Peptides against a protein of PDB entry 7MKK. Designs and how they scored, part 92

Target 1, 71 residues: chain A of PDB entry 7MKK
Amino acid sequence: SMKEKVKAKLVEIRKFVPFIRRVRIDFQDTLSKVQGHRLDALVNLLDREDVSMSSLNKIEVIIDKLRTRFN

## One batch from the design tools (peptide; made by RFdiffusion4, then SolubleMPNN)

Design b2_p29_7_s1 (from b2_p29_7, 8 letters changed)
Fold by OpenDDE base, seed 2:
Structure b2_p29_7_s1 (fold): chain B 71 residues (1-71), chain A 29 residues (1-29)
Amino acid sequence: as target 1 above (71 residues)
Amino acid sequence: KEEEERERLQKEMEEVVKLIDEVLEEEKK
């Protein structure tokens, strides 16, 4: 079902939460306050169970951009 | 230079922030 697909996608996206937290910490001195706040907000959002597939697909793009910049 | 690298990073992060803002607006409840 679509609900099960969303749940599976959320589980996969949550695997990157430690990575996002690491980006936030390692580059705290170079990120603006707004940029840091947005990363924190993204991590907080991923604690929710009701995130849409549309949002999860966008978050995947965000993670890909971060992974391209940060190794 | 360190400053140029910082500026590049901030510009790249600005694109990320735009996408995050879209997501946060979509999930706003």
Scores: peptide ipSAE 0.673, ipTM 0.914, DockQ to the pose 0.787
Fold by OpenDDE base, seed 5:
Structure b2_p29_7_s1 (fold): chain B 71 residues (1-71), chain A 29 residues (1-29)
Amino acid sequence: as target 1 above (71 residues)
Amino acid sequence: KEEEERERLQKEMEEVVKLIDEVLEEEKK
């Protein structure tokens, strides 16, 4: 079902939460205040169980962009 | 060099921020 697919995608995306947290901390002095706040908000959002597939697909793109820039 | 690198990073992060803003708006409940 779509619900099961969303749940599976959320589990996969959550594997990158430690990476997002690391980006936020390691580059805190380089990032703007707004950029840092948005990363914090993204991490907080991933604690939810009701995130849409559309949002999860966008978050995957976000993670890919971060991985391109950050090791 | 350091300032230029910081400026480049900030510019690249603006694209990320735009996508995050879209996600946060979609999930606004």
Scores: peptide ipSAE 0.673, ipTM 0.914, DockQ to the pose 0.844
Fold by OpenDDE base, seed 4:
Structure b2_p29_7_s1 (fold): chain B 71 residues (1-71), chain A 29 residues (1-29)
Amino acid sequence: as target 1 above (71 residues)
Amino acid sequence: KEEEERERLQKEMEEVVKLIDEVLEEEKK
């Protein structure tokens, strides 16, 4: 079901939460306050269970962009 | 140059932030 797909995607995306936190911390001096805040907000969003598939797909793209720059 | 790398990082982060803003707007509840 779509619900099962969303849950599975959310589980996979959550595996990158430590990575996103690391990006925020390691580059805290380079990132603007806004950029840091957005990363925090993204992490906080991933604590929710009601994230849409559309959002999860965008978050996957976000993670891919971060990985390209930050390993 | 270190400056060029910082500019690149800032540009890449601008794109990331734009996408995050889209996500946060979509998930506004």
Scores: peptide ipSAE 0.673, ipTM 0.914, DockQ to the pose 0.758
Fold by OpenDDE base, seed 1:
Structure b2_p29_7_s1 (fold): chain B 71 residues (1-71), chain A 29 residues (1-29)
Amino acid sequence: as target 1 above (71 residues)
Amino acid sequence: KEEEERERLQKEMEEVVKLIDEVLEEEKK
């Protein structure tokens, strides 16, 4: 079902939460306050269970962009 | 060079922030 697909995608995306946290901390002095705040908000969003598939797909793109720059 | 790298990083992060803002708006409740 779509619900099961969303759950599976959320589990996969959550595997990158530690990476996002590390980007936020390791580059805190380089990032603007707004950029840091947005990363924090993204991590907080991923604690929720009711994230849409559309949003999860966008978050995957975000993670890919971060990985390209930060490993 | 260091300042130029910082500026490049900030520009790249602005693209990320735009996508985050879209996600946060979609999930705003």
Scores: peptide ipSAE 0.672, ipTM 0.914, DockQ to the pose 0.790

Design b2_p29_7_s2 (from b2_p29_7, 8 letters changed)
Fold by OpenDDE base, seed 5:
Order: sequence, then C-alpha cells, then structure tokens
Structure b2_p29_7_s2 (fold): chain B 71 residues (1-71), chain A 29 residues (1-29)
Amino acid sequence: as target 1 above (71 residues)
Amino acid sequence: KEEEEREKLQKEMEEVVKLLDEVLEEEEK
C-alpha cells in the first residue's frame, strides 16, 4: 500500500538522522541561526510517522544536497 | 578563502532551507 511505501521510505531516510545531527554540530558556526533551526526541525520531523511521500521525496533531495556538501 | 567558502556554504544551505520550508509547510497545514 501507499502507507507501507511511506513507512519504508521513512525508515531509509531515518538512517541519515545521525548524519544530519553531525552536520548541525560540526558546522554550527558556519550555518546561520535559521539554517541551524531548519536542520533541527528536519530531525524532529523525521520522528513523526505521518510524513507524506511528497515530503519524504523532498527530504531525500535535501539529504543528497547535504551529503554532496558535507560528506 | 575561508570567508568565501563560508559564504558559498551559506548560499547552498539557503536552497536546502527553501526546500525544507516547503516540507514543513506541507506537514503543518
């Protein structure tokens, strides 16, 4: 089902939470306050179970951009 | 060089923030 697909996608994306947290800390002095707050919000959002597939697809793009820059 | 790289990083992160704002708006509606 679509719900199962969302859950599977969320599980895969959650694997990057430690990476996002690391980016947030390692580059705290480089990032703006807003940018830091948005990364915190991203981590918090990924704790939810009701995130849409649309949002998860966008989050994947966000993670890919972060990985390109920070990894 | 460090300042230039910092500014570049901030600009790249603005794109990330823009996408994240779209996500947060979708999930908070």
Scores: peptide ipSAE 0.521, ipTM 0.840, DockQ to the pose 0.858
Fold by OpenDDE base, seed 4:
Structure b2_p29_7_s2 (fold): chain B 71 residues (1-71), chain A 29 residues (1-29)
Amino acid sequence: as target 1 above (71 residues)
Amino acid sequence: KEEEEREKLQKEMEEVVKLLDEVLEEEEK
């Protein structure tokens, strides 16, 4: 079901929360306050259970972009 | 140079932030 797919994708995306937190911390002095705040908002969003598939797909793209820049 | 790398990082993060702003707008209650 679509609900099951959303749940599965959310579980997979949540595996990157430690990575996002690491990016936020390690580059805190490089990132703008807004950029840092948006990363915090992303982590907070991923604590929710009601994230749409559309948003999860975009978050996947965001993570891929972060992974391209950050190891 | 370190400054150029910082500017590059900031630019790349601006693109990330744009996408994130779309997500946050979509998920706004």
Scores: peptide ipSAE 0.521, ipTM 0.841, DockQ to the pose 0.792
Fold by OpenDDE base, seed 3:
Structure b2_p29_7_s2 (fold): chain B 71 residues (1-71), chain A 29 residues (1-29)
Amino acid sequence: as target 1 above (71 residues)
Amino acid sequence: KEEEEREKLQKEMEEVVKLLDEVLEEEEK
């Protein structure tokens, strides 16, 4: 089902939460207040279980952009 | 050089923020 697919995708994306937290902390002085707050919001969003597949796919793109820059 | 690299990073993060704003707007609907 779509619900099962969403759950599986969320499990995969949640593996990157520690990475997002590290980016947020390590570059806190470089990031604008808005940029920092958006990363905090991303981490908080990933604690939810009701995130859409569309949003999860976009979040994966965001993580890939962060990884390209910081990994 | 450090300021230029910081500015470059901020511009790259602006693209991330734009995408994240789209996600947040979608999840608020």
Scores: peptide ipSAE 0.523, ipTM 0.841, DockQ to the pose 0.838
Fold by OpenDDE base, seed 2:
Structure b2_p29_7_s2 (fold): chain B 71 residues (1-71), chain A 29 residues (1-29)
Amino acid sequence: as target 1 above (71 residues)
Amino acid sequence: KEEEEREKLQKEMEEVVKLLDEVLEEEEK
């Protein structure tokens, strides 16, 4: 079902929460306050269980962009 | 060089922030 696909996608994306936290901390002095606050908001959003598949797909793109820069 | 790298990073992060703003608006409940 779509619900099960959302749950599976959310589980996969949550594996990157430690990475997002690391980006936020290690580059805090180079990031703007807004950029830092948005990363914090992303981590907080990933604590929710009701995130849409559309949003999860966008978050995957965000994580990919972060990985290309910080790996 | 350090300032240029910081400016580059900030520009790359602006694209991330734009996508985040779309997500956060969509998921605002």
Scores: peptide ipSAE 0.523, ipTM 0.840, DockQ to the pose 0.821

Design b2_p29_7_s3 (from b2_p29_7, 10 letters changed)
Fold by OpenDDE base, seed 4:
Parts: sequence; C-alpha cells; structure tokens
Structure b2_p29_7_s3 (fold): chain B 71 residues (1-71), chain A 29 residues (1-29)
Amino acid sequence: as target 1 above (71 residues)
Amino acid sequence: EKKKEIEELQKEMEDIVKMLDEVLEEEEK
C-alpha cells in the first residue's frame, strides 16, 4: 500500500539523521543561522510519522545533495 | 582556494535550504 511505502521510505531516510546532525554540528561555523535552523527542522520533521511521500522524495534529493558535498 | 570552496558550499546549502523550505511549507499545510 501507499502507506506501507511511505513508512518504508521514512525508515530509509531516517538512516541519514545521524549524518544530517553531523553536518549541522561539524559545519555550524560555516553555515548561516538559517541554514543551520533548516537542518534542525529537517531532523525534527523526520521524527514525524505522517510525512507525505512527496516530501520524502524531496528530502531524499536533499540528502543526496548533502552527501555529494559533505561525504 | 578555501574561500572559493566555502562560497560554493554556501551556495549549495542555499539551494538545499530552498528545497527544504518547499518541504516545510508542504508539511505545514
């Protein structure tokens, strides 16, 4: 079902939460306050269980971009 | 140079932030 797909996608994306937290902390002095706050917001969003598939797909792209830049 | 690398990083982060803003706006509604 779509609900199961959303849950599975969320589980996969949550694997990158430690990475996002690391980016946020390690580059805090380089990032703007807004950039840091948005990363915090992303982590907080991933604690939710009701995130849409559309948002999860966009978050996946965001994580891929972060990975490209930050390892 | 490190300055250019930082500027490129900051620009990429701005692009990421714009995408995040779209996500956050979608999830706010």
Scores: peptide ipSAE 0.573, ipTM 0.859, DockQ to the pose 0.785
Fold by OpenDDE base, seed 3:
Parts: sequence; C-alpha cells; structure tokens
Structure b2_p29_7_s3 (fold): chain B 71 residues (1-71), chain A 29 residues (1-29)
Amino acid sequence: as target 1 above (71 residues)
Amino acid sequence: EKKKEIEELQKEMEDIVKMLDEVLEEEEK
C-alpha cells in the first residue's frame, strides 16, 4: 500500500538524520540563520510519521544535494 | 579562494532552503 511505501521511505531517509545534524553543526558559522533553521526544521519534520510521499521524494533530493556538497 | 567557496556553498544552501520551504509548506497543517 501507499502507506507502507511511505513508512519504508521514511525509514530510509531517517538514516541520514545524523548526517543532516552533522552538516548543521559543522557549518553553523558558514550557514545563515535561516539556512540553519531550515535544516533544523528538516530534522524535526523527519520525526513525524505523517509526511507525504511527495515531500519524502523532495527530501531525498535535498539530502542528495547535501551529500554532494558535504560528503 | 575560501571566500568564493563559502559564497558557492551559501548559494547551494539557498537553493536547498527554497526546496525545504516548498516541503514545509506542503506539510503545513
């Protein structure tokens, strides 16, 4: 079901939460206040279980962009 | 060189922030 797919996708994306937190902290002085706040919001969003598949797919793209820049 | 790298990073982060704003708006309840 779509619900099962969403749960599975969320589990996979949550594996990158430590990475997002690391980016947020390691580059805190380089990032703007807004940029830092949005990364915090992303981490908080990933604590939810009711995130749409559309949003999860976009978040995956965001994580890929972060990984490309921050390795 | 470092300044340019930071500026490029900040630009990439602005693009990411725009995408995040879309996600956060979509998930707004």
Scores: peptide ipSAE 0.570, ipTM 0.858, DockQ to the pose 0.742
Fold by OpenDDE base, seed 5:
Structure b2_p29_7_s3 (fold): chain B 71 residues (1-71), chain A 29 residues (1-29)
Amino acid sequence: as target 1 above (71 residues)
Amino acid sequence: EKKKEIEELQKEMEDIVKMLDEVLEEEEK
């Protein structure tokens, strides 16, 4: 079902939460306040169970962009 | 050099933030 697909995608994306937290902290001085806040919001969003597949697909792209820029 | 690198990083982060704003708006109930 779509619900099961969403849940599986969410599990995979959540594996990157520690990475997002590291980006947020390690580059805090480089990031603007807004940029830092949005990363915090992303981490908080990933605690939810009701995230849409559309959003999860966008989040995957966001994570890939972060991974390209940050080690 | 570091200044330019920071500016590029900030620009990339702005693009990411725009995409995040779309996600956060979509998930706003």
Scores: peptide ipSAE 0.573, ipTM 0.859, DockQ to the pose 0.790
Fold by OpenDDE base, seed 1:
Structure b2_p29_7_s3 (fold): chain B 71 residues (1-71), chain A 29 residues (1-29)
Amino acid sequence: as target 1 above (71 residues)
Amino acid sequence: EKKKEIEELQKEMEDIVKMLDEVLEEEEK
């Protein structure tokens, strides 16, 4: 079902939470306050169970961009 | 140059933040 697909995608995305947290901390002095806050908001969003597939797909793109820059 | 690298990082992060703002708006429920 769509619900099962969302849950599976969310599990996969959550694997990157430690990476996002690491980016947030390692580059805290380089990032603007707003940029840091948005990364915090992303981590908090990923604690939710009701994130849409559309949003999860966009988050994958965001993570890919972060990975490209931060390895 | 470190300054240039920081500027590039900041620019890329602004693009990421714009995308993230779209997500946060969609999920604001």
Scores: peptide ipSAE 0.574, ipTM 0.860, DockQ to the pose 0.741

Design b2_p29_7_s4 (from b2_p29_7, 8 letters changed)
Fold by OpenDDE base, seed 1:
Structure b2_p29_7_s4 (fold): chain B 71 residues (1-71), chain A 29 residues (1-29)
Amino acid sequence: as target 1 above (71 residues)
Amino acid sequence: KEEEERKKLQEEMEEVVKLIDEVLKEEKE
């Protein structure tokens, strides 16, 4: 079902939370305050259980961009 | 130069922030 697909995607995306936190901390002095706050907000969003598939797909793109630069 | 690298990183992060803002808008309570 779509519900099960969303749950599975959320589990996969959550695997990258430690990476996002690492980017936020290791580059804190380089990032603007706004950029840092947005990363924090993204991590906080991923604690929710009601995130849409549309949002999860966008978050995957965000993670890929971060990995290209920081991984 | 370190300054140029920092500027480039900030510009790349602005594109990330735009996407984050879209997500946060979609998931706004």
Scores: peptide ipSAE 0.670, ipTM 0.914, DockQ to the pose 0.793
Fold by OpenDDE base, seed 5:
Structure b2_p29_7_s4 (fold): chain B 71 residues (1-71), chain A 29 residues (1-29)
Amino acid sequence: as target 1 above (71 residues)
Amino acid sequence: KEEEERKKLQEEMEEVVKLIDEVLKEEKE
């Protein structure tokens, strides 16, 4: 089902939470306050179980951009 | 060089922030 697909995608995206946290900490002095807060908010969002597929697809793009720059 | 790289990183992160803001908006609607 679509719900199962969303859940599977969420599990995959959550694997990058430690990476996002690491980016937030390692580059805290380089990032603006707003940028840091947005990364924190993104991590907090990924604790939810009701995240849409649309949002998860966007989060994948976010992670790819972060990985390109920070890894 | 360090200042330029810092500025570049901040500009690149603004694109990320825009996407995060879209996601956060979608999940609050």
Scores: peptide ipSAE 0.670, ipTM 0.914, DockQ to the pose 0.866
Fold by OpenDDE base, seed 3:
Structure b2_p29_7_s4 (fold): chain B 71 residues (1-71), chain A 29 residues (1-29)
Amino acid sequence: as target 1 above (71 residues)
Amino acid sequence: KEEEERKKLQEEMEEVVKLIDEVLKEEKE
């Protein structure tokens, strides 16, 4: 089902939460206040179970951009 | 050089922030 696919995608995306937290902390002095708050909001969003597949796919793109820059 | 690199990183992060804002809007709607 779509619900099962969303749940599976969420599990995969959550594997990168520690990475996003590290980016947020390691570059805290470089990031603007807004940029830092957006990363915090993204991490908090990933604690939810009701995130859409559309959003999860966009979050994957965000993670890929962060990985390209910081990993 | 350090300031310019910091500024460049901030500009790159603005593109990430735009995408995050799209996600946050979608999940608020």
Scores: peptide ipSAE 0.669, ipTM 0.914, DockQ to the pose 0.819
Fold by OpenDDE base, seed 2:
Structure b2_p29_7_s4 (fold): chain B 71 residues (1-71), chain A 29 residues (1-29)
Amino acid sequence: as target 1 above (71 residues)
Amino acid sequence: KEEEERKKLQEEMEEVVKLIDEVLKEEKE
């Protein structure tokens, strides 16, 4: 079902929470306050269980952009 | 060089921030 797909995607995306937190901390002096706050807000959002598939797909793109830059 | 690298990183992060803002708007209760 779509619900099961969303749950599976959320589990996969949550595996990158430590990575997002690491980017936020390691580059805190380089990032603007706004950029840092947005990363914090993204991590907080991933604590929710009701995140849409649309949003999860966008978050995957965000993670890919971060990985391209920071790996 | 360090300032230029910092500026470049900030510009790249603005693309990420735009996507985050879209997500946060979509998921706003």
Scores: peptide ipSAE 0.670, ipTM 0.914, DockQ to the pose 0.809

Design b2_p29_8_s1 (from b2_p29_8, 8 letters changed)
Fold by OpenDDE base, seed 2:
Structure b2_p29_8_s1 (fold): chain B 71 residues (1-71), chain A 29 residues (1-29)
Amino acid sequence: as target 1 above (71 residues)
Amino acid sequence: SEREKLEKEAGDTLDETMALLDEVLKEEE
């Protein structure tokens, strides 16, 4: 079902939460306050269970871009 | 300079990423 697909995708995306947290902390002095806040909000969002598949797909793109830039 | 262009491009890429994140955060608020 779509619900199960969303849950599976969320599990995969959550694997990168430690990475996002590391980016937030390791580059705190380089990131603007707004950028830091956005990353914090992203981590908080990923604690929720009601994130849409559309958003999860976009988040995957975001994480990929962050990985390219920050390892 | 070429260095400045490269730095700007990198910055623009990050800004685009953050804009996409804002879109997500808005959609899920």
Scores: peptide ipSAE 0.612, ipTM 0.896, DockQ to the pose 0.232
Fold by OpenDDE base, seed 5:
Structure b2_p29_8_s1 (fold): chain B 71 residues (1-71), chain A 29 residues (1-29)
Amino acid sequence: as target 1 above (71 residues)
Amino acid sequence: SEREKLEKEAGDTLDETMALLDEVLKEEE
């Protein structure tokens, strides 16, 4: 079901929370205050259980772009 | 310079990524 797919996607995305936290900390001097706040908000968002599939797909793109930029 | 161009391109990509994140955060308010 769609609900099961959303839950599965959320589980996969959450695997990257430690990476997002590391980006936030390791590049704190390079990131603007606004950019840092956005990453903090992303981590907080991923603590929720009711994130839409549309948002999760966008978050996956965001993570891919961050991985490319901050390897 | 070529270095400045590469740095600008990387910065532009990051800004686009952050814009997409803003969209997500707004959608999930």
Scores: peptide ipSAE 0.611, ipTM 0.896, DockQ to the pose 0.206
Fold by OpenDDE base, seed 1:
Structure b2_p29_8_s1 (fold): chain B 71 residues (1-71), chain A 29 residues (1-29)
Amino acid sequence: as target 1 above (71 residues)
Amino acid sequence: SEREKLEKEAGDTLDETMALLDEVLKEEE
C-alpha cells in the first residue's frame, strides 16, 4: 500500500539524519544562519510520521546534493 | 577567475538545494 511505501521511504531517509546533523555542526561556520536553520528544520521534519511521499522524494534529492557538497 | 567560477557554481548548487528544502518545509508546514 501507499502507506507502507511511505513508511519504508521514511525509514530509508532517516538513515541519513546523523549525516544531516553532522553537516549542520561540522560546517556551521561556513553555512549561513538561515541555511543552518533549514537543516535543523529538516531533521525535525524527519521525526514526524506524516511526511508525504512527494516530500520524501524531494528530501532524498536534497540529501544526495548535500552528500555531493559536503562529502 | 576559474577558481571564482568554481566557487560560485558550488554556491549556486547549494542555494538550489536550500531552495528545494524550503519547498519541502513549506509543503509540510
Scores: peptide ipSAE 0.612, ipTM 0.896, DockQ to the pose 0.206
Fold by OpenDDE base, seed 3:
Structure b2_p29_8_s1 (fold): chain B 71 residues (1-71), chain A 29 residues (1-29)
Amino acid sequence: as target 1 above (71 residues)
Amino acid sequence: SEREKLEKEAGDTLDETMALLDEVLKEEE
């Protein structure tokens, strides 16, 4: 079902929460204050259970771009 | 200079990523 697919996607995305936290901390001096706040908000968002598939797909793209830039 | 162009391109890429994040955060408010 779509519900199961969303939950599975959320589980996969959550695997990158530690990475997002590390980007936020390790590059705090490089990132602007606003960019840092956005990353904090992303981590908080991923604690929720009601994130849409549309948002999860976009978050996957965001994570891929962050991985490319910050290794 | 070419260096300045590369730095600008890198910055633009990050800004695009952050813009996509803003879109997500707005969708889930």
Scores: peptide ipSAE 0.613, ipTM 0.897, DockQ to the pose 0.231

Design b2_p29_8_s2 (from b2_p29_8, 11 letters changed)
Fold by OpenDDE base, seed 4:
Structure b2_p29_8_s2 (fold): chain B 71 residues (1-71), chain A 29 residues (1-29)
Amino acid sequence: as target 1 above (71 residues)
Amino acid sequence: SEREKLREQAGDTIEETMELLDEVLKEEA
């Protein structure tokens, strides 16, 4: 079901929460306050259980781009 | 979406990435 797919996707994306936290902290001095806040909000969002598949797909793209730039 | 696929391939600037994040945050608000 779609619900099961969403849960599975969320589990996979949550694997990158430590990475996002590291980006937020390690690059804090190079990020604007707004950018830092967005990353904090992303981490908080991923703690929720009701994130849509549409959003999860976008988040996956975001994480991929962060991995490319902040590795 | 096709837009998301294209963005993944294009290599957005950090700001464009952040804009996509803003879309997500707005959608989930």
Scores: peptide ipSAE 0.584, ipTM 0.882, DockQ to the pose 0.593
Fold by OpenDDE base, seed 1:
Structure b2_p29_8_s2 (fold): chain B 71 residues (1-71), chain A 29 residues (1-29)
Amino acid sequence: as target 1 above (71 residues)
Amino acid sequence: SEREKLREQAGDTIEETMELLDEVLKEEA
């Protein structure tokens, strides 16, 4: 079901939370204040269980882009 | 979205990535 797919996607996305936190901290001097705040907000968002599949798919793209830039 | 795909194809900056993040954060606000 769609509900099951959302939960599965959320679980997979959450695996990258430690990475996002590392980007936030390790590259703090590279990131602007507002960029850092956005990453904090992303981490907080991923603590929720009501995130839509649409948003999760976009977040996956964002994470891929972050991995490319901050690897 | 098509816009997101085009940005990926063209290669985007950190700023464009952050803009996409803003869209997500607004959608889930």
Scores: peptide ipSAE 0.586, ipTM 0.884, DockQ to the pose 0.482; fails the geometry check
Fold by OpenDDE base, seed 5:
Structure b2_p29_8_s2 (fold): chain B 71 residues (1-71), chain A 29 residues (1-29)
Amino acid sequence: as target 1 above (71 residues)
Amino acid sequence: SEREKLREQAGDTIEETMELLDEVLKEEA
């Protein structure tokens, strides 16, 4: 079901929360304050259980972009 | 350094990534 797919994607995306936190900290002196706050907001968002599939798909793209640049 | 190289590379596309993140944050607000 769609609900199951959303839950599965959320579980997979949450695996990257530590990575996002590392990006936020490791590049804190390079990121603007607003960029840092956006990353913090992303981490906080991923603590929620009601994130839409649309958002999760976008977040997956965001993580892929971050992984490409921040290894 | 490797860190500096990564920062330079990230600078090329980070704003685009942040724009997409803004869409997400608006969607979930």
Scores: peptide ipSAE 0.585, ipTM 0.887, DockQ to the pose 0.262
Fold by OpenDDE base, seed 3:
Order: sequence, then C-alpha cells, then structure tokens
Structure b2_p29_8_s2 (fold): chain B 71 residues (1-71), chain A 29 residues (1-29)
Amino acid sequence: as target 1 above (71 residues)
Amino acid sequence: SEREKLREQAGDTIEETMELLDEVLKEEA
C-alpha cells in the first residue's frame, strides 16, 4: 500500500538524521540563521508519520545535495 | 575578511538546496 511505501521511505530517510544534525552544528558559523532554522525544521519534519511521498522524494534530493557539499 | 567572504559564498552555493527545502516545508505546512 501507499502507506507502507511511505513508511519504508521514511525509515530510509531517517537514517540520515544524524548527518543532517552534524551539518547543522558543524557549519553553524557558516550558515545563516534562516538556513539553520530550515535544517532544524527538516529534522523536526522527519519525526512525523504523515509526510507525503512527494516530500520524502524531495528530502532525498536535499540530503544528496548536502552530502555533496558537506561530506 | 576573507573568512567572511568564504562563509557568504558558501551560503550562496547552498541556497538552491534551501529553496527546495522551503518547498517541502510549505508542502507539509
């Protein structure tokens, strides 16, 4: 079901939460306050169970971009 | 300073990523 697909994707995305937190902290001095807030909001969003598949797919792209820039 | 310039440039280079994140945050609002 779509619900199960979303849950599976969410499990995979959540594996990167520690990485996102590290980016937020390690580059706090480089990021603007608004950029830092956006990353905090992302981490908080990933605690939810009702995130859409569309959003999860975009988040996957975001994580890939962050890995490229902050690896 | 050079350090400040580098930080500013880094912020600019990740802005597209932040824009995509804004789309997500709006979608889930």
Scores: peptide ipSAE 0.597, ipTM 0.888, DockQ to the pose 0.217

Design b2_p29_8_s3 (from b2_p29_8 with K3R E8K K9Q L14I D19E E22D E29K)
Fold by OpenDDE base, seed 5:
Structure b2_p29_8_s3 (fold): chain B 71 residues (1-71), chain A 29 residues (1-29)
Amino acid sequence: as target 1 above (71 residues)
Amino acid sequence: SEREELEKQAGETIDETMELLDEVLEEEK
């Protein structure tokens, strides 16, 4: 079901929360205020259980771009 | 320096994702 797919996608995306936090912290001194706040908001969003598949797909693209740049 | 280059790249990557990130935050607010 779509509900199961959303749950599975959320579980997979959450595996990268520590990675996002690490990017945020490693570059905290050089990131602009808005950049930092957006990353924080993304991390906070992923604590929720009601994130849509549309949003999760977009977040996956964001993470892929970050992973391409950072190991 | 290497550190400065990494910081620049980080900022550029984050900026490249801002449109999608703003869409996500708008959709889920």
Scores: peptide ipSAE 0.356, ipTM 0.766, DockQ to the pose 0.253
Fold by OpenDDE base, seed 4:
Structure b2_p29_8_s3 (fold): chain B 71 residues (1-71), chain A 29 residues (1-29)
Amino acid sequence: as target 1 above (71 residues)
Amino acid sequence: SEREELEKQAGETIDETMELLDEVLEEEK
C-alpha cells in the first residue's frame, strides 16, 4: 500500500539523520542562523510519522545533494 | 584555506537546497 511505501521511504531517509546532524554541527560556526535553522527543521521533520510521499521524495533530493557535497 | 573553502561550499550547497526545503516545510506545516 501507499502507506507502507511511505513508511519504508521514511525509514530509509531517517538513516541519514545522523549525517544531517553532523553537517549541522561541523559547520555550525559557518552557517547562517537561517541555514542552521533549516537543517534543524529538516531533522525535526523526519521525526514525524505523517510526512507525505511528495515531501519525502523532495527530502531525498535534498539529502542526495548534501551527500554529494559532504563525505 | 582549505577549511574555509569547505565551509563556503557547505553554505552554498545548503543554499541550493533551500527552495526545495522551504517547499517541504511549507507542505508539512
Scores: peptide ipSAE 0.358, ipTM 0.767, DockQ to the pose 0.253
Fold by OpenDDE base, seed 2:
Structure b2_p29_8_s3 (fold): chain B 71 residues (1-71), chain A 29 residues (1-29)
Amino acid sequence: as target 1 above (71 residues)
Amino acid sequence: SEREELEKQAGETIDETMELLDEVLEEEK
């Protein structure tokens, strides 16, 4: 079902939350407040259970872009 | 320095994702 697919996708995406947090912390001194807040908002969003598949797919693209830049 | 360049690139990468991130945040309000 769609609900099961969303839950599975969310579990996979959440594996990258520590990575996003590390990016946020490692570059905290040079990130603007708005940049930092956006990363914080992304992490906070992934703590929710009602994120849509559409949003999760977009978040996956965001994470891929970050991973391309950061190891 | 190398560190400064990496920090600059970090900001640029984050900015590149802003449009998509804003869409996500708007969708999930």
Scores: peptide ipSAE 0.359, ipTM 0.768, DockQ to the pose 0.227
Fold by OpenDDE base, seed 1:
Structure b2_p29_8_s3 (fold): chain B 71 residues (1-71), chain A 29 residues (1-29)
Amino acid sequence: as target 1 above (71 residues)
Amino acid sequence: SEREELEKQAGETIDETMELLDEVLEEEK
């Protein structure tokens, strides 16, 4: 079901939360306040259980962009 | 310097994601 697919996707995306946090911290001196806030908001969003599949797919793209530059 | 280059790259990457991130955050308000 779509519900189960969302749950599975959310679990997979959450595996990258530590990575996002590391990017946020490692480059905090470079990031503007708004950029830092957006990353924080992304992490906070992933704590929710009601994130849509559409949003999760977009978040995956965001993570892929970050992973391409950072490892 | 190497650090400056890394910082520049970080900023560029974050900027590339801003539009999509704003869209996500708006959708999930």
Scores: peptide ipSAE 0.355, ipTM 0.766, DockQ to the pose 0.225

